# Peptides against a protein of PDB entry 9GMZ: the designs that were tried, part 60

Target 1, 343 residues: chain A of PDB entry 9GMZ
Amino acid sequence: TGFPLELLTRPATERLAYFENYTVAHPRLKEVYEILMRTIAEPAGASFIFVYGASGVGKTTLRLRVEQKLTELALPKLESDRARVPVVGIEAIAPESRYFNWKEYYTRALITLEEPLIDHKFDYGVRGISRDNFGKINVESKVVAPALRRALENALIHRHPDVFFVDEAQHFGKVASGYKLQDQLDCLKSLANMTGILHCLLGTYELLTFRNLSGQLSRRSVDIHFRRYCADSPEDVQAFKSVLLTFQQHLPLAETPNLVDHWEYFYERTLGCIGTLKDWLKRVLSDALDREATTITLKDLQKRALSVAQCQKMFKEIQEGERQLSETEADVQNLRSALGLGA

## One batch from the design tools (peptide; aimed at target 1 P27 Y33 R65)

Design b2_p23_8_s1 (made by RFdiffusion4, then SolubleMPNN; from b2_p23_8, 11 letters changed)
Fold by OpenDDE base, seed 1:
Structure b2_p23_8_s1 (fold): chain B 343 residues (1-343), chain A 23 residues (1-23)
Amino acid sequence: as target 1 above (343 residues)
Amino acid sequence: SLTPLPSSLADDQEAQDAALAPP
């Protein structure tokens, strides 16, 4: 099954939008999705879920699919409970300053939580928070971060989402001292504890540094590693080739490009990260549509590929993250051996 | 042989929805 052939007669914008909205349910995405959905349904007293993996592995795609599914599952209950929001998802922004902007974070979280056109006006208990004529939340510049936190805590309690997602959560860790990083973590713990809402932090392997600073989080957190595909695994290579086969069938072009024959070059320039692959193919498709091209060539791929220097940098960051996880697995085995439990 | 992958996580959705359905 390929793209709808009717797209070949449609504008370039509709053809590009089709591919942008197209998701491949690849094995690692499926596995992490199932674990995450189960953990949200049965948190077993966990307050945090950490989802970590390489940049461009597909964490945002995972979040969006879980948000969609939680919304679909909640629809029958939302008819009776108009105050409930099934899920909240925000992206943490990289601070322009040396300090994480909590005021901006709380403002974005509150806006996103209240974007559902819920007829029920909620009183946030904070002056300078209002709704416009469209129900959109407006926050006055005079509202301070501690007041926005209280507004968000009250809103989370009232709306009672099954999970609160924070994408790019490694940005909480961008603090110049370990002390300030602990303060950020304690702030998030306090928010989760005060609201009773499960928090899911998605991020790069830099999120491990944030996670490891708190031995108390380890007792109340679930870890999910979103792995890339590895070229040393025949099964992972086969899965990666199957992703290429699927994408080549869903590129809305007159002639189906042979991406599978170039799988090694795709692997070299994506490091087995499917999000990086999709973004590369989107750029190449956009260029092909702008030229009214019938297909994609290797030369078109090369024009939009990440540079070898970019891939080498990304690969070092991946290797460091995978090393830290492997050391943690070895530490668990060493602990079991030291306890006399055997390997 | 290479096989195309599904476009949705929904082919497991019937199995997951059956597992999340109350008895």
Scores: peptide ipSAE 0.173, ipTM 0.660, DockQ to the pose 0.293
OpenDDE base, seeds 2, 3, 4, 5: peptide ipSAE 0.006, 0.019, 0.147, 0.013; ipTM 0.380, 0.558, 0.636, 0.439

Design b2_p23_8_s2 (made by RFdiffusion4, then SolubleMPNN; from b2_p23_8, 13 letters changed)
Fold by OpenDDE base, seed 4:
Structure b2_p23_8_s2 (fold): chain B 343 residues (1-343), chain A 23 residues (1-23)
Amino acid sequence: as target 1 above (343 residues)
Amino acid sequence: SLVPLPSFLRDDLEAEREALAPE
């Protein structure tokens, strides 16, 4: 099964949009999706889900697909409960300053939560929050962060999403000198507790440092490791090749490119991260469509590849994260041994 | 109740199994 052949007669923008919207199924995505959906359905007293993995592993794709599914599942009930939002997802922004901008975070969360599909106007109890003529939330500059927090708490309680997603959540760990990362975690914990809304934080391995600051959150959190594919695993290599095979079939080009024969080069420049692979192929496809090319070549791939230096940097960051997880696994084994539980 | 896999995950995984099945 490949792309719809009719796309070959369609504009480049539509062909590119097809590929952008296409999601390849792969074993790690399936596994994490199943765990995440199950945990959202049955949180068992959890207030947090932490999804961590390499940059470009596909966390945003996971989030978007879960958001889509939760929305689909909620549609029959949304007619009866017009106040409900099934899911809310935001991306945490890297602070321009040395501190996380909570005001911006709360503003974006409110704007996202109050998308125009909600016929019922909610009073946030905060002056300077309004809806425009299109129902879009506007927050006046005079509204301070504590007021925005209260507005978000009230909105989350009223809209009662099944989960609140925060992508790039490692940015909560970017605190100015003198502030404790613990204070950020306590702030999020308080928000989750006050609203009763499950929070899912997706991020890089930097999220582990943030997660480990509160041993108390361990009792109320589920950890999900979104692993990359590893070249030292035959099963992972096969899964990676299968992803390449699927992508080559879904590139809306007249001639199917042979990506699989170049799997080692794709692996070298993606480190087994499917999101990085998709983004690379999207850039190459865009270039091919602009040239009205019938296919893509190795030279086209090389032109849009990450540099070796970029890959080496990214790989060091991955290795550090994987090391920290391995140490944590060893700590679990040491704890079990110390408790007299067999390995 | 187990949330059923979305169609895209099911369809692609079945297609992968068929494509990777040794002849």
Scores: peptide ipSAE 0.192, ipTM 0.735, DockQ to the pose 0.068
OpenDDE base, seeds 1, 2, 3, 5: peptide ipSAE 0.028, 0.028, 0.018, 0.022; ipTM 0.514, 0.469, 0.450, 0.505

Design b2_p23_8_s3 (made by RFdiffusion4, then SolubleMPNN; from b2_p23_8, 11 letters changed)
Fold by OpenDDE base, seed 5:
Structure b2_p23_8_s3 (fold): chain B 343 residues (1-343), chain A 23 residues (1-23)
Amino acid sequence: as target 1 above (343 residues)
Amino acid sequence: PLVPLPSALRDDLAAQDEAFAPA
């Protein structure tokens, strides 16, 4: 089944919004979603979940779908527990300075956790944290990071989310020294331990640096690799073609474009990353709607494609991440062999 | 037990499972 045909009579903004909100439940997304949902439901004493993979693989889409599901599952309990927030998700910002801005992080976390729609208002006991007339939290510039941390700890304990998401979490690692990265991990570990709240860090393969820095975090962490599709796997190629077919059917255009016949070109310019593919098609759809076109062509695709130079850079970053994971898997096998456990 | 997917994602997955079904 394709898009609702009624969309062809709707404004371009509604047609674009349909495609923006549409999610292809491709095999790799489904797999990672199921693992993540299971891990959140049964963390087995884990304090952290790391979800890592290529930029544009679909990690933000994964997060949003999990947030939606956790909210839906919590609705029956939220009727009786009006203080509870089922899930909270923030995006980490790359620091302008060589130092991670913990004050900004805590402020954003508090603003997100204490949304205006929460009926049960909590007093943080911190001067300079208030709510406006719309119930939006305001943090005065005079409030220091340690006070914001205490406010966030109290809010997380009181709201008791099933998980705290941090998207683009590789930005914690932008601190120039391994020692400062350890301090950041210890800070996050302390926050998770003090609140009892499970943290899920989503990011690029740069998150592998966090995994490797603390043998203590590894004991309380679950790792989830969100893989891209690989052109050397027939199954992955078939899955990628099926995603193209699905997008082809869900582009709200009068004539269905043939995307599948161009699968190699789509693969070349996305590296098997479905988020990159969706963003590309969204740009092309926007252009098509602006010109009132009945379909999209290969020339329209070429106009909005990533450059070969961009793809080559992204591919090198992917290969380095995939290499590090393969080396880790080999190290595990070598350790098992050395212990006499076999492969 | 399989954690039930959101209705929207379940509908998307069902539509995908139909799309991924071998012809």
Scores: peptide ipSAE 0.034, ipTM 0.499, DockQ to the pose 0.087
OpenDDE base, seeds 1, 2, 3, 4: peptide ipSAE 0.013, 0.016, 0.012, 0.031; ipTM 0.396, 0.458, 0.330, 0.684; seed 2 fails the geometry check

Design b2_p23_8_s4 (made by RFdiffusion4, then SolubleMPNN; from b2_p23_8, 11 letters changed)
Fold by OpenDDE base, seed 1:
Structure b2_p23_8_s4 (fold): chain B 343 residues (1-343), chain A 23 residues (1-23)
Amino acid sequence: as target 1 above (343 residues)
Amino acid sequence: SLQPLPSALADDLEAQDAALAPA
C-alpha cells in the first residue's frame, strides 16, 4: 500500500510531515530492534548495551522505535505506578570545549526524565532544582555538576526506567587524552552501578574506541552492530532496492517516481545507510512540494545529493569501523583455535 | 520479485509478526 491519496489535496506541510514520520521496517532495523528489545527485557546482569554503526544507518530511528514500544508496554503498569518512567532517552551533545560538559548532560537527563507530567513532586535532594508551574524542571545556574549527578541518580532510582538511552554517545570519547576517556567511562559505570539502571549507548564506530578502553565494561556489556547494506551482498542489494521501492510508494506526489531504476546512484550517495537515504529524499520532497511538482526527477535528486567528497570521507570512516570489527572477529576465531575449540 | 517493505509503526510490525506466525 502507498501513501494515503487524500494527502495530494493537503498542504505541502502535511505531505512532508507524512513522509518525515514514515519509517520503513527494513531487515537490519528489524534485526537490531529485536536484539535490543530482547536485551532490555533480559539484560542478564549487563549494565551497558553498545549500539554502533555508520553515521546515518538509522540509530536514532531505532532508539525512537524502542522508546515507543517500551512506553506502550508500560502503559498498563503506569496507571498503578505513577512514579515510574518506562524509558528515558537523551542525545549527547558535541562539546564546544575540549571537555565533555557533564553539567549540561545531567541537566538534560533530569529535564527529560521529569518531562512526563508525573503528579508526584520528587525531592531531588539538591537545592536549586525546582519545578515550575507547568511541572518543568528548572536548574539554577549555581547548581554544580556533582550535585546534578546526585539529583539524576536519585531521579533514576525513583523513576526506575527499563533503560537509559544516550544517542550520539561517541561524544563522550571527544577528550584530549586517554586518561580523560577512562574518567568519562568510569563516570558512566558509576552512574549505572549506583542506580541499577541499564544504559544503552548508541553511536558511530568512534564508540568502539570508547568501548575498547574498558576491559571491565566488556564483562557487563552487550554489543549490537547496526550494519549498513553492502553492495557485494545480493541479499543486501535486494533489501536496499526494497527500501527504495517502499519509499517511492510513500512519497506523497501525484506521479510515483521510479527510484528503483536509480538504485546504484542511491547506493553511491548513501553507502547503504537508510537514514542518509531518507534524509536525502526528505530534502528532495521538500523542494518538489515547494515547486508544486508532480514527481521527482534525477536532476532533483542530484541537486540534494551528498557530494562525492562527502561520500568518500564517510566511506573511509565506515571502512575503518568495519575493519576494527573484522579484526575483533578474527581475534575471537584465533583465540578459539588456540584453545583447541576448532573453527 | 522485488516487494515493498512494511512500515515500522507498531501496528504494521505486529501485523507482520501475526502474518509470519504459522496458522
Scores: peptide ipSAE 0.172, ipTM 0.648, DockQ to the pose 0.412
OpenDDE base, seeds 2, 3, 4, 5: peptide ipSAE 0.169, 0.170, 0.157, 0.163; ipTM 0.644, 0.604, 0.623, 0.649

## One batch from the design tools (peptide; aimed at target 1 P27 L29 K241)

Design b2_p24_1 (made by RFdiffusion4)
Pose (drawn by RFdiffusion4):
Structure b2_p24_1 (pose): chain A 343 residues (1-343), chain P 24 residues (1-24)
Amino acid sequence: as target 1 above (343 residues)
Amino acid sequence: SPLTAEEREELEELAAEMAKPLDE
């Protein structure tokens, strides 16, 4: 397999768009996707899905793919319920203030729930907020956060989304003190419990500070780790080389450059993160298409790679996250002994 | 270091699987 040969006659813009739209279902992503879909289809009391992963591992692409896939299920379902949004997805806003702005979060979440059939919803539940009949949801600045959250709860329980996505969930950790971390997530827990809607939180390894704050949160959450490819296990190395081969075969050029020979350097500057690899390859391809190059040289790769210091910070954070998320038989035995079960 | 023919064949087989969508 490979890129369509017709693209050679097309201008560089078509080649670049093709490579941008190209995706690879590498094993780690496939497994994480399968686990996430299975868990969304049946939460069974869980009120959170934590998706931990390094920067550029593909959390956003996973969210987008799963959103598209779930939207497919909604079309047959719509014949039964005319007013139902299948998936709602938003991003956590990094606040300018010391603490996360819950009022702005509620406002954006309610705005994202705009539908053409707004007549079905009628009143949101609290005065002061309504659509301006121009397709935009208007909220008043005098409306307080408790009333806005109550309106969001009513809207969510009416629409009943399958899953609620909060991309970049590490921004929830912006707090004004050292004790507000548990309350920041308890608010979202209460919102999810009352609305009966699973809140899937995606973020980098900084999200691990939101992992096990309390036993209630521990039970109300499901951990999904989007592990990067590690050079320690030969199988992961084989998979990383194989992803490079797929990219080598699928980037549009006159002749396919050799990328497996330089797999060590790619791993050095990408740490196995597939998104970081594709961003680099797309940048190099764009640089090469400017000069109409027939192949990719190592010099081109080196010109638009990542700095050593940046990769050192990436690895430090990744090592900390993998150390925190590691699970061994020793931990299982310790828990067994402390529980008094034995063996 | 260069790869053997057997290793190259295994990589091609795995790369063919990766070209498929996640639903498959």

Design b2_p24_1_s1 (made by RFdiffusion4, then SolubleMPNN; from b2_p24_1, 10 letters changed)
Fold by OpenDDE base, seed 5:
Structure b2_p24_1_s1 (fold): chain B 343 residues (1-343), chain A 24 residues (1-24)
Amino acid sequence: as target 1 above (343 residues)
Amino acid sequence: APLSEEELEELRKLAEEFDKPLEE
């Protein structure tokens, strides 16, 4: 159990890449992965999946693992249907302006969907969209957002992915008014309806605002809460300690560091978010590899830890999100009770 | 404080499950 010992003779870049690509199958990730895979396989008329949780809980890791699995499962069919793309995943960019840049979104989605390895060239019928000599999509600056939308709709219909992922989807919500947020949601809903492609939005608890904006979306959406580990739960503490133990075995260093004895400090600076933990360990590993160190010390950890002020800010955001969900759960129970359904 | 050997063994067993692929 642990990293391949041959990595100790490999370049620092390869050792770091090993750890970056390593995923701990911790209980919360496994649960959410299973629910997400099942929902993608059988959407049951859903047009949207919302995956929400704390920043750094591991949503990007979840997305990448699902993308990998969907690609693997599709490989035998892709030999016969060379036009199909099994999955497409993009990250929503925080707008530099007060408004979400749909032109950039459609451009990035189109570029991601039309990877150069796809032998079958599709003509999108849009002037100013071309492929270079490597098959990469080039979009001229003159192409307007409505034309890019039509190109993306045609591409999604032609390629027919099982799901379209949008990571950091809370960035759709960074519009100054609830009205603008509804417009963004209606735009996404229209894209999903026009293409027949299931959309999965991954993001922070700010995604709950999208869910609440449209009672019609609630009927066509599946919600997945990606929870952090809580220090008030003995089971969660045990899982968190075991994650630390697993990571310490997979750090490609000559001497296995003792991370688990410092679990309280790791919890204090990650808030039970495994993505935050992995990113922290990656930074510390990078520093250790640069120094050709044999192990990681507490001082090395302290150097790359989030500040107490950062953790306090993150914790307030988490508490607000968890509170909103608890209130929603209470509302469901109240509704059930009012309907004469047992609690 | 350092973990007890009993606690460490329980954590090791759980860590073995976490080291498996997500699909198992």
Scores: peptide ipSAE 0.375, ipTM 0.908, DockQ to the pose 0.841
OpenDDE base, seeds 1, 2, 3, 4: peptide ipSAE 0.373, 0.365, 0.367, 0.105; ipTM 0.908, 0.905, 0.905, 0.636

Design b2_p24_1_s2 (made by RFdiffusion4, then SolubleMPNN; from b2_p24_1, 10 letters changed)
Fold by OpenDDE base, seed 2:
Structure b2_p24_1_s2 (fold): chain B 343 residues (1-343), chain A 24 residues (1-24)
Amino acid sequence: as target 1 above (343 residues)
Amino acid sequence: SALSKEEQEELKKLAEEFDKPLEE
């Protein structure tokens, strides 16, 4: 199966949008999707899910697909419960200062929670929160973070999403001290406990530093490692080549490019991260469509590739994250051995 | 290097699986 051939007669914008919206159901994405969906359906007393992995591994794609599925599953119930929102997803903003901006976080969460034109006017019980004529939430600058927190708690209880997603959640860890990091975790824990809403934090391996600071969260959290494909695994190499083959079939070009023959170059410049690969191919496709090209060449790929220096930096960050996880696994094995539990 | 015919057929089979929805 490939792209609809009718796309070849369609505008470049529509051809690009097709590829942008296309998702490869690659093994790592499918695995993490299944674990995440199952954990959301049956949290078993968990208050947090941590999804961590390399930048560009596909965490945003995972989130969007889960949000879509949760929305589809909730549609029959939303007709009867017009107050319900099936899922809420926000992106955590990098702090401009040494402190995480909780006011901005709560404001964005409230706005996102109320973006669905749900005609049910909820009174947040907070002065300076209003809806415009279009139902959009407006938060006055005078509203303080503790008031916004209460408004968000009330909104989350009222809307009762199956999960609250926070993308780029490593930004909670970008604070000046370990004590402040603990305060951020305690704040999130309190929000989850007060609302009864499951929180899913998606982020890079920097999220592990944040996760490891709270020995209390470890008992109420599920960890999901979204792994990249590794070149030292024949199975991972095969999967990566198959992803390239799938993408080449879904590039809406007159001539199917041979991406698979260049798999090593694709691996070198993506580190086995499928999101990075898709973004690269999207840029190259855009350039090809702008030129009315019939296919993509190696030269076209090279023009939009990440630099070797960027790849080296990304690889160092990945290796540090993978090392931290391996050390944790070894610590568990050592603990089991010390307890007289067999390996 | 050009993939073997057998490897190409195996990759094609996997690609067909990867082209399915995540739910299937």
Scores: peptide ipSAE 0.353, ipTM 0.895, DockQ to the pose 0.862
OpenDDE base, seeds 1, 3, 4, 5: peptide ipSAE 0.345, 0.339, 0.347, 0.346; ipTM 0.889, 0.887, 0.887, 0.888

Design b2_p24_1_s3 (made by RFdiffusion4, then SolubleMPNN; from b2_p24_1, 11 letters changed)
Fold by OpenDDE base, seed 4:
Structure b2_p24_1_s3 (fold): chain B 343 residues (1-343), chain A 24 residues (1-24)
Amino acid sequence: as target 1 above (343 residues)
Amino acid sequence: APLSEEELKRLQELAAQFDLPLDE
């Protein structure tokens, strides 16, 4: 299986869009997808899901695919309940200041929650929140964060999404003091509790620091580790090579490039992160299409590769996250052994 | 090193699974 051959006669924009929209159902993505979908369907009293893993592992792809599936599954119910939104997904922004901007967060959440296609006008009970002529929410600058929170709580209750996604959620943790981080966790916990809406926080391993500070969230949270492929695992290497082969077949070029023969170089520059790989190939494909090239070469790949210095930095961050998880697993095992429960 | 024909076949079988929807 490969790309539709008719794409070779299509504009570069359509060829690029095909590859952008293409998703490899690689084992780690499929596993995490299944766990996440099951947890959303049956939260079992959980208020939070934490999805953590390396930058570029594919968390955003996971989110988008889950959002798509939840929307598809909800379509039959949305005909009867036009007020319902099946899923809400936002990306947390890195604060310019040492302080997380809750006003911006609530505003973005409200804007995302209120699709223009929702015929039912919802009154937020807050002055300065309006819809434009296109149905987009406008939030006046005078609206304060506590009012926006109440508006979001009311909107979440009314729209009742199956899950509220927050991507790049490690940005909540970038607050200068541990006290402010706790306050942020308490705010999120309160929002989830007040609305009854399941929250899914996706982020890097920095999200573990955020999770560990919330001893109370741990009792009502599900953890999902989105692992990268590891070169020390033959199965992971095989999966990674198969992903390269799959992408090779789905690059809409006249001549199929040989990516798999360069798997070690791809691994070196992606650290086994499939999102990083896809983004790299996307950049290279874009360059090739701009030149009307029939294929991509190793030289084309090298031009768009992450630098060794970037990879070394990313790898240190991954190793620290993987270490923290391994220590936690060992601590749990030690506790079980000490309790006489067995390993 | 270039893939062996046997390795390529195994990778193609895996790649075929990766080309399926996430829910299949």
Scores: peptide ipSAE 0.287, ipTM 0.869, DockQ to the pose 0.849
OpenDDE base, seeds 1, 2, 3, 5: peptide ipSAE 0.283, 0.265, 0.283, 0.282; ipTM 0.869, 0.859, 0.867, 0.865

Design b2_p24_1_s4 (made by RFdiffusion4, then SolubleMPNN; from b2_p24_1, 9 letters changed)
Fold by OpenDDE base, seed 2:
Structure b2_p24_1_s4 (fold): chain B 343 residues (1-343), chain A 24 residues (1-24)
Amino acid sequence: as target 1 above (343 residues)
Amino acid sequence: APLSEEELAELEKLAAEFDKPLEE
């Protein structure tokens, strides 16, 4: 079934919002969603989940859908436990300096934990953390990072979310020295252990460098690879074409655009990343709605496409990540062979 | 090249699955 036809009589803002909120349940998203939801429900002593994949593969969509579902599942319990937050999600910011800003991280996490709808006042036990008249957390500049950490630990224990999401988690790895990277891992590990809260780190393939530095995290982590669709796989090509077909049915335009016949061009400019595809279509839809156009043309698509140079850069980053994973798989096979475990 | 009618029919079946909620 396509978009609700009533949208054609609605304002451009509502038509765009429909498409923005629309999610295609494509195979890779469904697979990762099921694994992630299962792991959150039954962590089996895991303290970390690593979700890694190409930029624009759909990690943000995955996070938002999981956050929504966890919230829905928690609603009956939230009526009895007004202190509980079902899920916490933050985005890690790239450090402006050679040092990760833990003070900012802790502050943002605290602000996110204090949903304005939570009437339960929590005393963080830290001077200079207060609620404003709007119920928002205010952190005074004098509050030091160790105090903010303790406040966050206490808040996470009190709010006891099922998972703590950190998006763009590769930004933890953007530190100049391996020593500092280990310290950051140890900091996150300590936070997870002290709070008992499962942490899910979502990021690009740069997250693998961060993941590989901690041999001890391997025993307490679940790894989830969010793969792109590959043009060398007939099944992946079929899935990608079907995603295009689904999106063309859900573009709130008077005439259904033919996207699927241009699948090779869409693949060339998205590298099989559905998030990149959706963002491209959103831009093109916005332009079409602004012009009161009845449909989308190939020229409209070309106007908002990523450049070949951008795609080449993104593809190199993907290939490096896929290579690192393939090497790890080969190392496992070599280890098994060396142990006398048959292939 | 334009897709065949047979290929389109297969893609439409998959598209119908992709239009469902993630939980279904």
Scores: peptide ipSAE 0.396, ipTM 0.914, DockQ to the pose 0.854
OpenDDE base, seeds 1, 3, 4, 5: peptide ipSAE 0.390, 0.395, 0.391, 0.393; ipTM 0.912, 0.914, 0.912, 0.913

Design b2_p24_2_s1 (made by RFdiffusion4, then SolubleMPNN; its pose is not in this set)
Fold by OpenDDE base, seed 2:
Structure b2_p24_2_s1 (fold): chain B 343 residues (1-343), chain A 24 residues (1-24)
Amino acid sequence: as target 1 above (343 residues)
Amino acid sequence: MAAEEAEMEKLKKLAEEFDLPLEE
C-alpha cells in the first residue's frame, strides 16, 4: 500500500515531510538494525560498536530509527526515572585545525544530554556550566576541555543512556599525526570505561583507519559493516529494484512514477546507497511539488542527479574501504590457516 | 513478457516486505 491518498490534498510541505519521514526497511538496513539493537541490549562487555559503510548508505537513518526505538522501549522506565536519557546522539565535527575540538564535542554532548523534558537539574560540579531560563546548558568560554569532560562523565553516569551515538566519527581520525589519533582513541576509551556507557561510532570507511590503530579495541568492540547494494549480486540488484518500487509507491504524487524501469540509472548515480537515493528523490519530489506536477519524469531525475565526476570520486572511496575489509578478512583466514585452524 | 511479469511479481512481494516496520 502506498502513501495515504489524503496527502494529495495537503500542502506541499506536508507531502514532502511525509516522504522525508518515510523509511524503507530494506534488507541491509534491517540486518544492521537487528545487529545493532541486539548489541545494545547485550553488549557482552563491549565498550564500542563501530558502524561503517559508504557515505549515503543510510547510517543516519539507522541511528535515528534506533534512537526512536530505544526511546520507545525506555518510556515505561522514564516515567519512574526522570533523570534517565535512553539514548544520546551527536555528530562529530570535522576539525578546523589539526586538532579535534574536544571542547566542542563535550559541549555538544552535554547539550544533547539536557533534553528540555528533563526538569532534573543536574549539578555538573563545574563552574561556568549553567542552565538558561529555557533549561538549556550554557557553557562559559572559560570552561576548559578537562572540566567539560568531567561534566560529561558525570552527566553520562547520571543519565545512563543505553548507548552514546557519535555520527560522522571518521572526523576523530582527521588528525595530523598517528600519535594524536591514538590519543583521541584513548580519550574515547577512557570516557566509555569511566562512564560504563556503550559508545557507537558511525562513519565512513575512513573509520577503519581509526579502528585499526588500536589492537586493544578489537577485544572491546563490535564491528558492523553497513554494506551498499552491489550490481554484481543478483540478490542485491533485486533488493535495489524493490527499494525503487517501494519509494515510487510512497512519493505523494497523483501519478505513480515508474522508477524501476530506470534502475540502472539510479544505481549509476547512487552506487547502491539508499540514503543517496532517498536524498535524490526528496530533491526531485520537492521540485515536482513546487511545479504542482502530477508525476516525476526522467528529465526531472536528471536535473537533480549527482554528476558522473561526483559518483566516480565516491566510488573510489567505497572501493578503497571495501578493499581494506577484504584484506582484513583474508589476513584472518591466512592467520587461521597458519595456526592450523581449518577454514 | 512472462519472465518480466514474474520478476515484477517478485519485486512487488519484496516491496511489501520493505514497507513493513523494521521490527515486527
Scores: peptide ipSAE 0.313, ipTM 0.872, DockQ to the pose 0.865
OpenDDE base, seeds 1, 3, 4, 5: peptide ipSAE 0.296, 0.018, 0.303, 0.041; ipTM 0.861, 0.453, 0.861, 0.683

